# Peptides against a protein of PDB entry 6IDX, part 95

Target 1, 380 residues: chain A of PDB entry 6IDX
Amino acid sequence: KELAKLSADVTFATEFINMDGIIVLTRLVESGTKLLSHYSEMLAFTLTAFLELMDHGIVSWDMVSITFIKQIAGYVSQPMVDVSILQRSLAILESMVLNSQSLYQKIAEEITVGQLISHLQVSNQEIQTYAIALINALFLKAPEDKRQDMANAFAQKHLRSIILNHVIRGNRPIKTEMAHQLYVLQVLTFNLLEERMMTKMDPNDQAQRDIIFELRRIAFDAESDPSNAPGSGTEKRKAMYTKDYKMLGFTNHINPAMDFTQTPPGMLALDNMLYLAKVHQDTYIRIVLENSSREDKHECPFGRSAIELTKMLCEILQVGELPNEGRNDYHPMFFTHDRAFEELFGICIQLLNKTWKEMRATAEDFNKVMQVVREQITRA

## One batch from the design tools (peptide; made by RFdiffusion4, then SolubleMPNN)

Design b2_p14_4_s4 (from b2_p14_4, 6 letters changed)
Fold by OpenDDE base, seed 4:
Structure b2_p14_4_s4 (fold): chain B 380 residues (1-380), chain A 14 residues (1-14)
Amino acid sequence: as target 1 above (380 residues)
Amino acid sequence: SRAARMEQAAREAK
């Protein structure tokens, strides 16, 4: 206990480390000797002292043995561990993951996100915080392939549900530390959009062009079976499609694919449009047809608006930026749905369309409408 | 310190 307290002092820590004191602490953990009276209390103080000593940054985290890692991971993976040991073990694993890619690899083999989710189903907010912190650390340090797998996994859906129900909608006020971890998780989740945000459409890719054609089909031919493959359209059909793409509000009416060549938002805008068209078809059709029937130059260009809104949302959500340690603002809405970004887009595009009408905007007012919409979104 | 926070949290969890 006194060692754990003294280990917070840098002078003591330096001298203790110089005396190989940290090696003694690691060996105590490695031994796993439950034979001592007050083992759990002793272990909790040992882990505290170890963590405080390591927090001085004097010793590399890579000094720890595989046996030590397995013992610590064992305390997190076992269902019946003392809360004090569990808390410190989560914190140690977090620090290991954050400070060493080699330790990340070893830890990722010993623990699963599913095991960490079980620690979110407790009433102890400190345990919940360190569990999320470790999830965030694992997510941050994961290779891109594994990061995407972690994001797409049933574990993420379950994680969001558990966080929503047991943390956000919990009966306890959210502490600053938890709010920060929720913010971090949100940022890391949005950073998965970066790939699509930076993916340029290939105007020559027929499969990508077929998505744009599907947007046209859903808007104007909703009763027509998709089985009519776009046969080699006669010049009349090409001219018809150019009109339809104009009514959809694309900037390039001849080749709408060109509107998605700019990154950001690249293909992410097309993903949002397609999601809206498929999942919220009535809303999509309404927005498109309301603007396509206007002859007064007050039509809201859906295609252009969707692209610029997607870009704006990426800017507001800081897609591609690392989490800032000073921030603790998170949006509970992003924990309510698997496709929360696309749902946010669907809300915001309706807001944009409404705001456009209210402002009696023309194409010349586009940037002004977007600025008003930005202010509306950032205040919500 | 982290130790102090953990000790406080352990007291609040009792």
Scores: peptide ipSAE 0.119, ipTM 0.832, DockQ to the pose 0.034
Fold by OpenDDE base, seed 2:
Structure b2_p14_4_s4 (fold): chain B 380 residues (1-380), chain A 14 residues (1-14)
Amino acid sequence: as target 1 above (380 residues)
Amino acid sequence: SRAARMEQAAREAK
């Protein structure tokens, strides 16, 4: 106990480290010897002293043995561990993952996200915080190939549901540390959109062009019996599509695929449009037809608006940026839906369409409308 | 210190 307290002092820590004190503490953990009176209390103080000593940054985290890692991971995976030992073990693993790529690799083999989710189903917010912190550390340090697997685990309805029900809707106020970890998790989840945000559409890819054609079909052909496509020549059909792409509000009416060659938002904008068209079909059709039927200069260009809104949402959500240590602002709505980004897009595109109408905007006012919409989104 | 925070959290969990 006194060692754990004194280990916070840098002068004491330096002298204790010079006497191989950390090595002695690691060997106590490695031994796993439950034979000592008050073993659990002794172990809790040992782990506390170890953390405080390592927090001075005098000793590299790479000094720890694989046996030490396995013992600490064992305390996290065992169901009947003292809460004090569990908390310190989670904090040690987090620090190991953050400070050493070699330790990350070893820890990622010993612990699963599923085991960490079990530590979210508790009333202790400190355990929940360190469990999320370790999940975040593992996700942040994952190589790109494994990051997608972690992403799929975060995309799992289960993790979000557990966080929502046991953390966000818990009977306890969210502390600053937990709010920060929820923010970090949110940022890391949105960074999965970066690939699609930076993917340029290939204007020559027929499969990608077929998605744009599907947007047209859903907007204009959804009620038309496929039997009444008159066999009128290929040229009249191409001219008809150019008109339809104009009514959809694409900038390039001849080849709408060119509007998706800009990155950001690239293909992510097309994904959002297709999601809106398939999941919220009535809303999509309404927005498109309300603007396509206008013979006045006050038509809201859906295609252009959806692209620029997707880009704006990526900027607001800082897609592709690292989490900021000073931030703790998270949005509970992102834990309520599996496709929260696309749902946010669907809400914001309706807000944009409303704001455009209220402002009586023209194509010249486009940037002003987008600025007003940005302010509305960032204040909500 | 981290030690002091962890000791406080352990007291609040009882």
Scores: peptide ipSAE 0.116, ipTM 0.832, DockQ to the pose 0.034
Fold by OpenDDE base, seed 3:
Structure b2_p14_4_s4 (fold): chain B 380 residues (1-380), chain A 14 residues (1-14)
Amino acid sequence: as target 1 above (380 residues)
Amino acid sequence: SRAARMEQAAREAK
C-alpha cells in the first residue's frame, strides 16, 4: 500500500526502478501464489504500484513477460469476483495495447471482445469505463482488416446494444471519463468510413455505374415492370437517361459517375444514396419526384445535395481524424443503429430538402442552404 | 495519481 502511494512520486519511482523493484513486482504477479494471507489486497496494491511506476515512462512496456500478460488477461477473462483486481487488470491491458504493438498481438490472442462486453453488464461505471477503454485500445491498434471485422461482427452489434442499455440508458450520470471513451469509440467507428470517403468512382467501371442506374430505376421505374422498356434504340435510351440524371440532380447529367470522382466524399456519397433508396425507398422516391416535377427553378438537386451533404457530415464528424483527449461529446444515436451514419444522412437529407423549400432556394443559393443546414446539424 | 483514483474507485465500488 505504501509502495503504491510512493510510486506516484517520480523521484521515488526512479530510485525504485534503478533498484530493479519493478522486476520484483512483475514476479509477484507471475507467481500467482494464492496461499498468502490477504493475497487479493496485496495483488491489488502490487498492480497499482506497477501501473504508477510504468506511467513515468522510464521503463518500456515490452519488458513484461508472456506469463505476466497471461496472468493479467486471466483476471479479465475468468470469472473473478475481485473488482479491485479487475479494474487494475483492465487498465494494465489498456496501457499495454496502447504502448506496444507486440503486446497488442499477444493480448488480442488471450482476450475476446465478448469477454470485455461482460464487464459492461455491471453497475460499476469505473469497470465499464476501463472495459470500453480497452475495447477502444484494441480497436485503435487492430490492423484494418481486423477493425472492419470487429465493426461488422455480432460482437459490435451486441456491444452497441449493451452500451446503450447499460451505460447510456443507465440510471447513473455519465462521468467525464466514460463520456470520453464513448466519444473515442464513436470516432473509431466513423474512421471505418475513411476508405469509402477517399475512394474515387471509376467512370469506366460498369459495376459502379450499375449502382447509379439502380438509383435511377428505384426513382423512376419502381412501379414499371422492367419488361416494359420498349425496344427503343440505344440513342433514345441515352437521351432518356440524361434527362433522368438531370431530374436526379446530378451535376454531370451525361455521366453522373464524374460527380463521384471528387474525394472526399467519393463513393461514400453513393453508398449513402443507395442506402436511402433501398432502406427508406418511400422517402427517397418522394424527395426525387417532388423536385423532378418542379418547373419553377426551385428544384433541389438531390444528387449534388447528397454528395455535398456527405462531405459536410464527414467534416462535422471528423472522419479519418484521431480522437482528441480533451473531447467527450458523443451522440447516443450512433449506438442505436448499425448503420448510424447512413441513417444520419437520411435524416439530414430530409432536413436539407425542407430547408431548401423554406428558403425558396435556387441553384445559386446552394452554398447558402448548405451553410444553414450545417448550422442546424451542429446545434442539434 | 492513478493510485489515488483507483483507491477511490475501489472504495466507491464497496
Scores: peptide ipSAE 0.119, ipTM 0.835, DockQ to the pose 0.034
Fold by OpenDDE base, seed 5:
Structure b2_p14_4_s4 (fold): chain B 380 residues (1-380), chain A 14 residues (1-14)
Amino acid sequence: as target 1 above (380 residues)
Amino acid sequence: SRAARMEQAAREAK
């Protein structure tokens, strides 16, 4: 207990480390000797002293043995009654993951996000905070291939549901530390959109062109049986499609694929448009047809608006930026839906279309409408 | 310190 308190002092820590004191603490953990009276209390103070000593940055985290990692991971992965040991073990693992890629690899083999979710189902907000902090650390340090797998996993839907029900909708006020971890998780989740945001459409990719054609089909051919193969379009049909792409509000009416070559938002804008068209088809058709029937210069260009709105949402959400330690602003909405970004886009595109009508905007007012919409989104 | 914060949290959790 006294060692744990004194370990917070840099002078004491330096002297204790110079005496190989930290090695003694690691060996106590590695031994796993449960035979001692008051073992849990002793272990809790040992782990506290170890954390405080390591927080001085005098000793590399890479000094820890595989046996030590396995013991600490064991305290997190096994059902333990001692909240004090669990809390410190989560904090140690977080610090290991954040400070060493080698330790990340070893820890990622010993623990799963599924095991950490069990620590979110408790009433102790400190345990919940350190469990989310460790999830965030694992997510941040994951290789790109594994990061996407972590994101797509049923575990994330479950994680979001558990966070929503047990943390956000909990009967206790959210502390600043928890709010920060929820913010970090939100940022890391949105950073998965960065690849799509920075992916240029290939105007020569037929599969990508077929998505744009599907947007046209959903908007204008909703009553026509899909059995009419799109392939036999005479020059008159190509001219008809150019008109349809104009009515969809693309900037390039001849080749709408060119509108998606700008990064950001690249292909992410097309993903949002397709999601809206398939999941919220009535809303999509309404927005497109209300503007396509207008020849009064007050038409809202859906395609252009969707692209610029996607870009704006990426800017507001800081997609591709690392989480800042001083921020604790999270949006509960992002924990309510599996496709929260696309749902946000669907809300915001309706807001944009409404604002455009209310302002009686023309194409010249486009930037003013976008500025008003930005202010509306950032105040909500 | 983490120790102080953890000790305080442990007191508030009782």
Scores: peptide ipSAE 0.115, ipTM 0.826, DockQ to the pose 0.034

Design b2_p14_5_s1 (from b2_p14_5, 4 letters changed)
Fold by OpenDDE base, seed 5:
Structure b2_p14_5_s1 (fold): chain B 380 residues (1-380), chain A 14 residues (1-14)
Amino acid sequence: as target 1 above (380 residues)
Amino acid sequence: SRQEKLDEVAKRLA
């Protein structure tokens, strides 16, 4: 206990480390010897002293043995461990994962996100915080393939549900530390959009062109009796599609695929449009047709608006940026929706369309409308 | 002007 308290002092820590004191602490953990009177209390103080000593940055985390890692991981994976040991073990594992890719690999073999989710189903918010912190560390340090698998897994839906029910809707106010970890989880999840945000559309890819054609079909052909077969001439067909793509509000009416060659937002904008068109079809059709029927030059260009809105949302959410240690702002909607970004896009595109109408905007006012919408989104 | 009205509406909506 005194050692744990004194280990916070850098002068004491330096002298204790110089006397190989940290090696003695690691060996106590490695031994796993439950034979000592008050072992659990002694172990809790040993782990506290170890953390405080390591926080000075004098000793590399790579000094820890595989036996030490297995003991600490064992305290997290076993169901009946003292709360004080569990808390410190979670914190040690987090620090190991964050400070060493080699330690991450070893820890990722010993523990699963599923085991960590069990520590969220408790009333102790500190345990919950350290469990989410370790999940975030594992997610941050995971290779890209494994990170995508972690995000797509049933584990993420389950994790979000457990966080929603046991943390956000819990009977206790969310502390700053927990709010930070929820923010970090949100940022790390939205960063998975970076690949799509940086993917350029290939104008020659038929499958990608078929998505744009599907957007046109959903907007214009879903209500039209098939009897108006576009006349057989290739030129009439091109002229028809050019008109439709103009009504959809694409900048390039001849080849809308060119509007998705800019990164950001690249293909992510097309993903959002397709999601809106399929999941919120009535909203999509309404937005497109309300603007396509206007002869007053107050039409809101849906295609252009959707692209620029997707880019703006990526900027607001800082997609591709690392979490900031000073931030704790998270969106509860992230934990309620499987496709939270696309749902946010669907809300914001309706807000944009409304704001455009209220401003009586024209195409010349586009940047002013986007500025107002940005301010509306950031204040909400 | 149209621009002044737009700016006034923008300020109200922002």
Scores: peptide ipSAE 0.141, ipTM 0.859, DockQ to the pose 0.015
Fold by OpenDDE base, seed 1:
Formats: sequence, C-alpha cells, structure tokens
Structure b2_p14_5_s1 (fold): chain B 380 residues (1-380), chain A 14 residues (1-14)
Amino acid sequence: as target 1 above (380 residues)
Amino acid sequence: SRQEKLDEVAKRLA
C-alpha cells in the first residue's frame, strides 16, 4: 500500500527500479500464490505499484514475461475476480497494448473482445471505461486486416448494442473518461472508411459504372427490372442517360464516373448514394424527383451534393485521423446503427436538400449552402 | 438584393 503511493514519485520510482524492485513485483504476479491471507488486497496494491512505476517510462514494457501477461489476462478473463484487481488488470493490459506491438500480439492471443464485452454488462462505469479503453487499444494497434475483422465481427455489433444498452441508456450520467472512450471507439470505427474514401473510381470499371446506372434506374425506372440494362446504348439512349445524369445532379453529365475520381471522398460517396438508394429508396427517389422536376435553376444537384457532403462528413468525423486525447464528443447514432456513417449521410443529405430549398439556392450558392449545412451538422 | 436575402436566410438557418 505504501509502495503503491510512493511509486507515483519519480525519485522513489527511479531508486526502486534501480534496486530491481519492479522485477520483484512482476515475480509476485507470476507466482500466482493464492495461499496468502489478503492475497487480493496485496495483489491489487502490487498491480497499482507496478502501473505507477511503469508510467514513469523508465522501464520498457517489453520487460514483462509471457507468464506475467497470462496472469493479468487471466484476471480479466475469469468471471469472479475482485473488482480492484480487474480494474488494474484492464489498465495494465491497455498500457501494454499501447506501448508495445509485441505485447499487443501476445495479449490479442490471450483475450477476446467477447471477454471484454462481459465487463461492459456491469453497473460499475469505471470497469466499463477500462474495458472500452482496452478494446480501443486493441483496435488501434491491430493490423489493418485484423482491424477490419474486428469491425465486421458479430462482436462489433454486439459491442455497440451492449454499449448502447448498458452505458449510453444507463441510468447514470456518462463521465468524461467514458465519453472519451466512446469518442475514441467512434473515431477508430469511422477510420475504417478511409480505404473507400481514398479509393478513386475507375471510369473504365464496368461494375462501378453499373452502380451509377443502378442509381439512375432506381430514381427514374423504379418499377423496371435491372436486367433490362441496355448493353449497347444507341446514341438516343446515351443522350437520354446524359439527361438523367443531369437530373441526378452529377457534375459530369456524360460520364458521372468522373465525379468519383477525386479523393477524398472517392468511392465512399458512391457507397453512400447506393446505400441511400437501396435502404431508403423512397427518400432517395423523392430527393431526386423533387429536384429533377424543377426548371427554375433552384434544383439541388443531388450527385454533387452527395459527394461534397460525404467529403464534409469525413472532415467533421476526422476520418483517417488518430483520436485526440482532449475530445469526448461522440454521436449516439454510432451505436444505434450497423451502418452509422451511411445513416448519418442519409439524414444529412435530407438536411442539405431542405436547407437548399429554404435558401432558394442556385448552383452559384452551392458553397454557401454547404457552409450552412456544416454549421447545422456540427451544432446537432 | 437576392444575395442579401440569401445571407439573411443563411444566418437564420445556421
């Protein structure tokens, strides 16, 4: 207990570390000697002292043994561990993951996100916070392939559901630390969109062009079977499609694929448009047809608006950026939807269309409408 | 002007 308090002092920590004191603490954990009266209290203080000593950055985290990692992971994976030990064990694992890629690999083999989710189903918000912090650390340090697997896994949907039900909809106010971890989880999840955001459309890729054609079909031929896509468009059909792409509000009416060659937002904008058209078909058709029937130059260019809105949302959400330590702003919608970004896009595109109408905007006012919409989104 | 009206609406909506 006294050691745990003194370990916060850098002078004491330096001397204690120089005396191999940290090695003694690690060996106490490794031994797993449950035979002592008050083992749990002693262990809790040992883990506290270990954390405080390591936080000085004097000793590399790589000094820890596999046995030590397994003991700490064991305290997190066992259902009947003392809350004080669990809390410190989560914090140690977080620090290990954050400070060492080699420790991340070892920890990722010993613990699962599913085991950490069990620690969210408790009334203790501090335990919940440390559990999310460790999930965030694992997600941050995961290789890109594993990070995508973590995001696509049933565990991620389950994680969001558990967070929504046990943290956000809990009867307790969310503390700043929890809000920060929810923010971090949001940022890390939205960063998975970076690949699509930076993917340029290939105007020669027929499969990608077929998506644009499907957007046209859904808007104008909603009752028509997609199988009737005319492979060999006559000049009359090409001219018809150019008119349709103009009504859809693409900048390049001849080849809308060119509008998706800029990154950001690249293919992510097309993904959002397709999602809106497939999942919210009535909303999509309404937005397109309300603007396609206008001859007064007050038409909102849907295609251009969707692209620029996707880019704006990426900027607002800081897609591709690391989480900032000082931020704690998260959007509850992130936890309510499997495809929260696309749903956010669907809400924001309706807001944009409304704002455009209320402003009685023309194409010359486009940037001004986007500025107003940005302010509306950032205040909501 | 049209621009002044647009600016006024923009300020109200922002």
Scores: peptide ipSAE 0.144, ipTM 0.858, DockQ to the pose 0.014
Fold by OpenDDE base, seed 3:
Structure b2_p14_5_s1 (fold): chain B 380 residues (1-380), chain A 14 residues (1-14)
Amino acid sequence: as target 1 above (380 residues)
Amino acid sequence: SRQEKLDEVAKRLA
């Protein structure tokens, strides 16, 4: 107990470390000897002292043994562990994951996100916070090839549901620390969009061009069979498509694919448009047709607006950036929708269309409308 | 002017 308190002092910590004190603490954990009177209390203080000593950054996290990792992981994976031990064990695992890729690999073999979800189904908000913090650490340190799979897995869908029901809709106020971890989880999930945000459309890729054609079909020819390959059109049909792409509000009416060659937002803008068109078809058709029927130069260019809005949302959400310790703001819709970014886009594109109408904007006012919409989104 | 009206609406909506 006194050691745990003194370990917060850097002078004491330096002297204690020089005496191999950390090695003694690790061996106490490794021994697993439950035969001592007050073992649980002793262990809780041992883990506290270990954390406080390691927080000074004097000793590498790679000094820990596989036996130590297995013991700590055991305290997290077992259903009935003392709350004080569980809390410290979660914090130790988080620190190990964050500070060492080698330790991450070992920990990822010993624990699952599914086991950590059980610690979210408790009344203790501190345990919930540490469990999310460890999940966030595991997500952050996951190899790129596994990160997308981790995000799409049943565990992540279930995680969002559990967080929604047991944290956000809980009978207690969300503390700052929990709000931060929810923010971190949001940022890490939105960072999966970076690849698509930085993917340029190939104007010569027929499959990508077929998506743009599908947007046209849904807007103007919703009852037509999608099997009408765009390539078989007569010159009159090509001229018709140019008119349709103008009505859709693309900048390049001849080759709309060129509008998606700029990164950011690249293909992510096309993904958002396609999602809106398929999932919110009535909203999409309404927005497009309301503007396509206008002859007063007050038409909102949907295609251009969708691209610039996608870029703006990426900037606001800081897609591709690491989470900031100073931020605690998160979007509740992140936990209510599997496709939260695309749903946010669908809300914001309607806001943009409304704001454009209220401003009585023309194409010359585009940047001013986008500025107002940015202010509206950032204040909401 | 048109621009003045647009700026007024922009201030109201922001």
Scores: peptide ipSAE 0.143, ipTM 0.859, DockQ to the pose 0.014
Fold by OpenDDE base, seed 2:
Structure b2_p14_5_s1 (fold): chain B 380 residues (1-380), chain A 14 residues (1-14)
Amino acid sequence: as target 1 above (380 residues)
Amino acid sequence: SRQEKLDEVAKRLA
């Protein structure tokens, strides 16, 4: 107990480390010897002293043994552990993951996100916070392939549900520390969109062109029986598509693929458009047809709007940026929807279309409408 | 002007 308090002092820590004191603490944990009177209390103070000593940055985290890691991971994986030991064990694992890629690899073998989810189902918000912090650390330090796996896994859907039910809808106010960890989780999840945001469309890729054609089909051919495609010559067919792409509001209505060569938002804009068209078909068709039937220069160009809105949402959500330590703002919608970004896009594109109408905008007013929509989204 | 009206609506909607 006294050691744990004194370990916060840098002068004491330096002298204690010089006496190999930290090695002694690690060996006490490694031994796992439960035979001592007040073992749990002693262990809790040992782990506290260890953390405080390591926080001075004098000793590398790589000094810890695999046995030490296994003991700490064991305290997190056991169902009946003292809360004080569990808290410190979660914090130690988080620090290990954050400070050493080698330790990350070892820890990722010993613990699962599923085990950490169990610590979210408790009433103790501090335990919940440390559990999310460790999940976030694992997510941040994971290789790109493993980050995508973590996000797509059933564990992530379950994680969102558990966070929603036990944290966000809990009977307790969300503390700043928890709000920060929820923010971090949101940022790390949306950063997986960076690849698609930075992927340029290839105008020569037929599969990508077929997606644009599918957008046209859903908007204009949804009621037409495929049997009545008149055998009108290939040239008349191309001219018809150019008109359709103009009505869809693409900037390049001759070759809409060119609108998706700009990064950001690249292919992510096309993904959002296709999601809207397939999942919210009535909304998509309404937005397209309401603007395609106008000849008064007050048409909201859907294609251009969808691209610029996707870019704007990426900027607002800071896609591709690391989480900031001072931010605590998270969107509850992230935890309520499986496809939260695409659903947010679907809400915001309707807002944009409404705002465009209310402003009586023309193509010249496009940037002004986007500014208003940005302000609306950031205040909501 | 049209621009003034647009700016007024923009200010109301923002």
Scores: peptide ipSAE 0.133, ipTM 0.855, DockQ to the pose 0.014

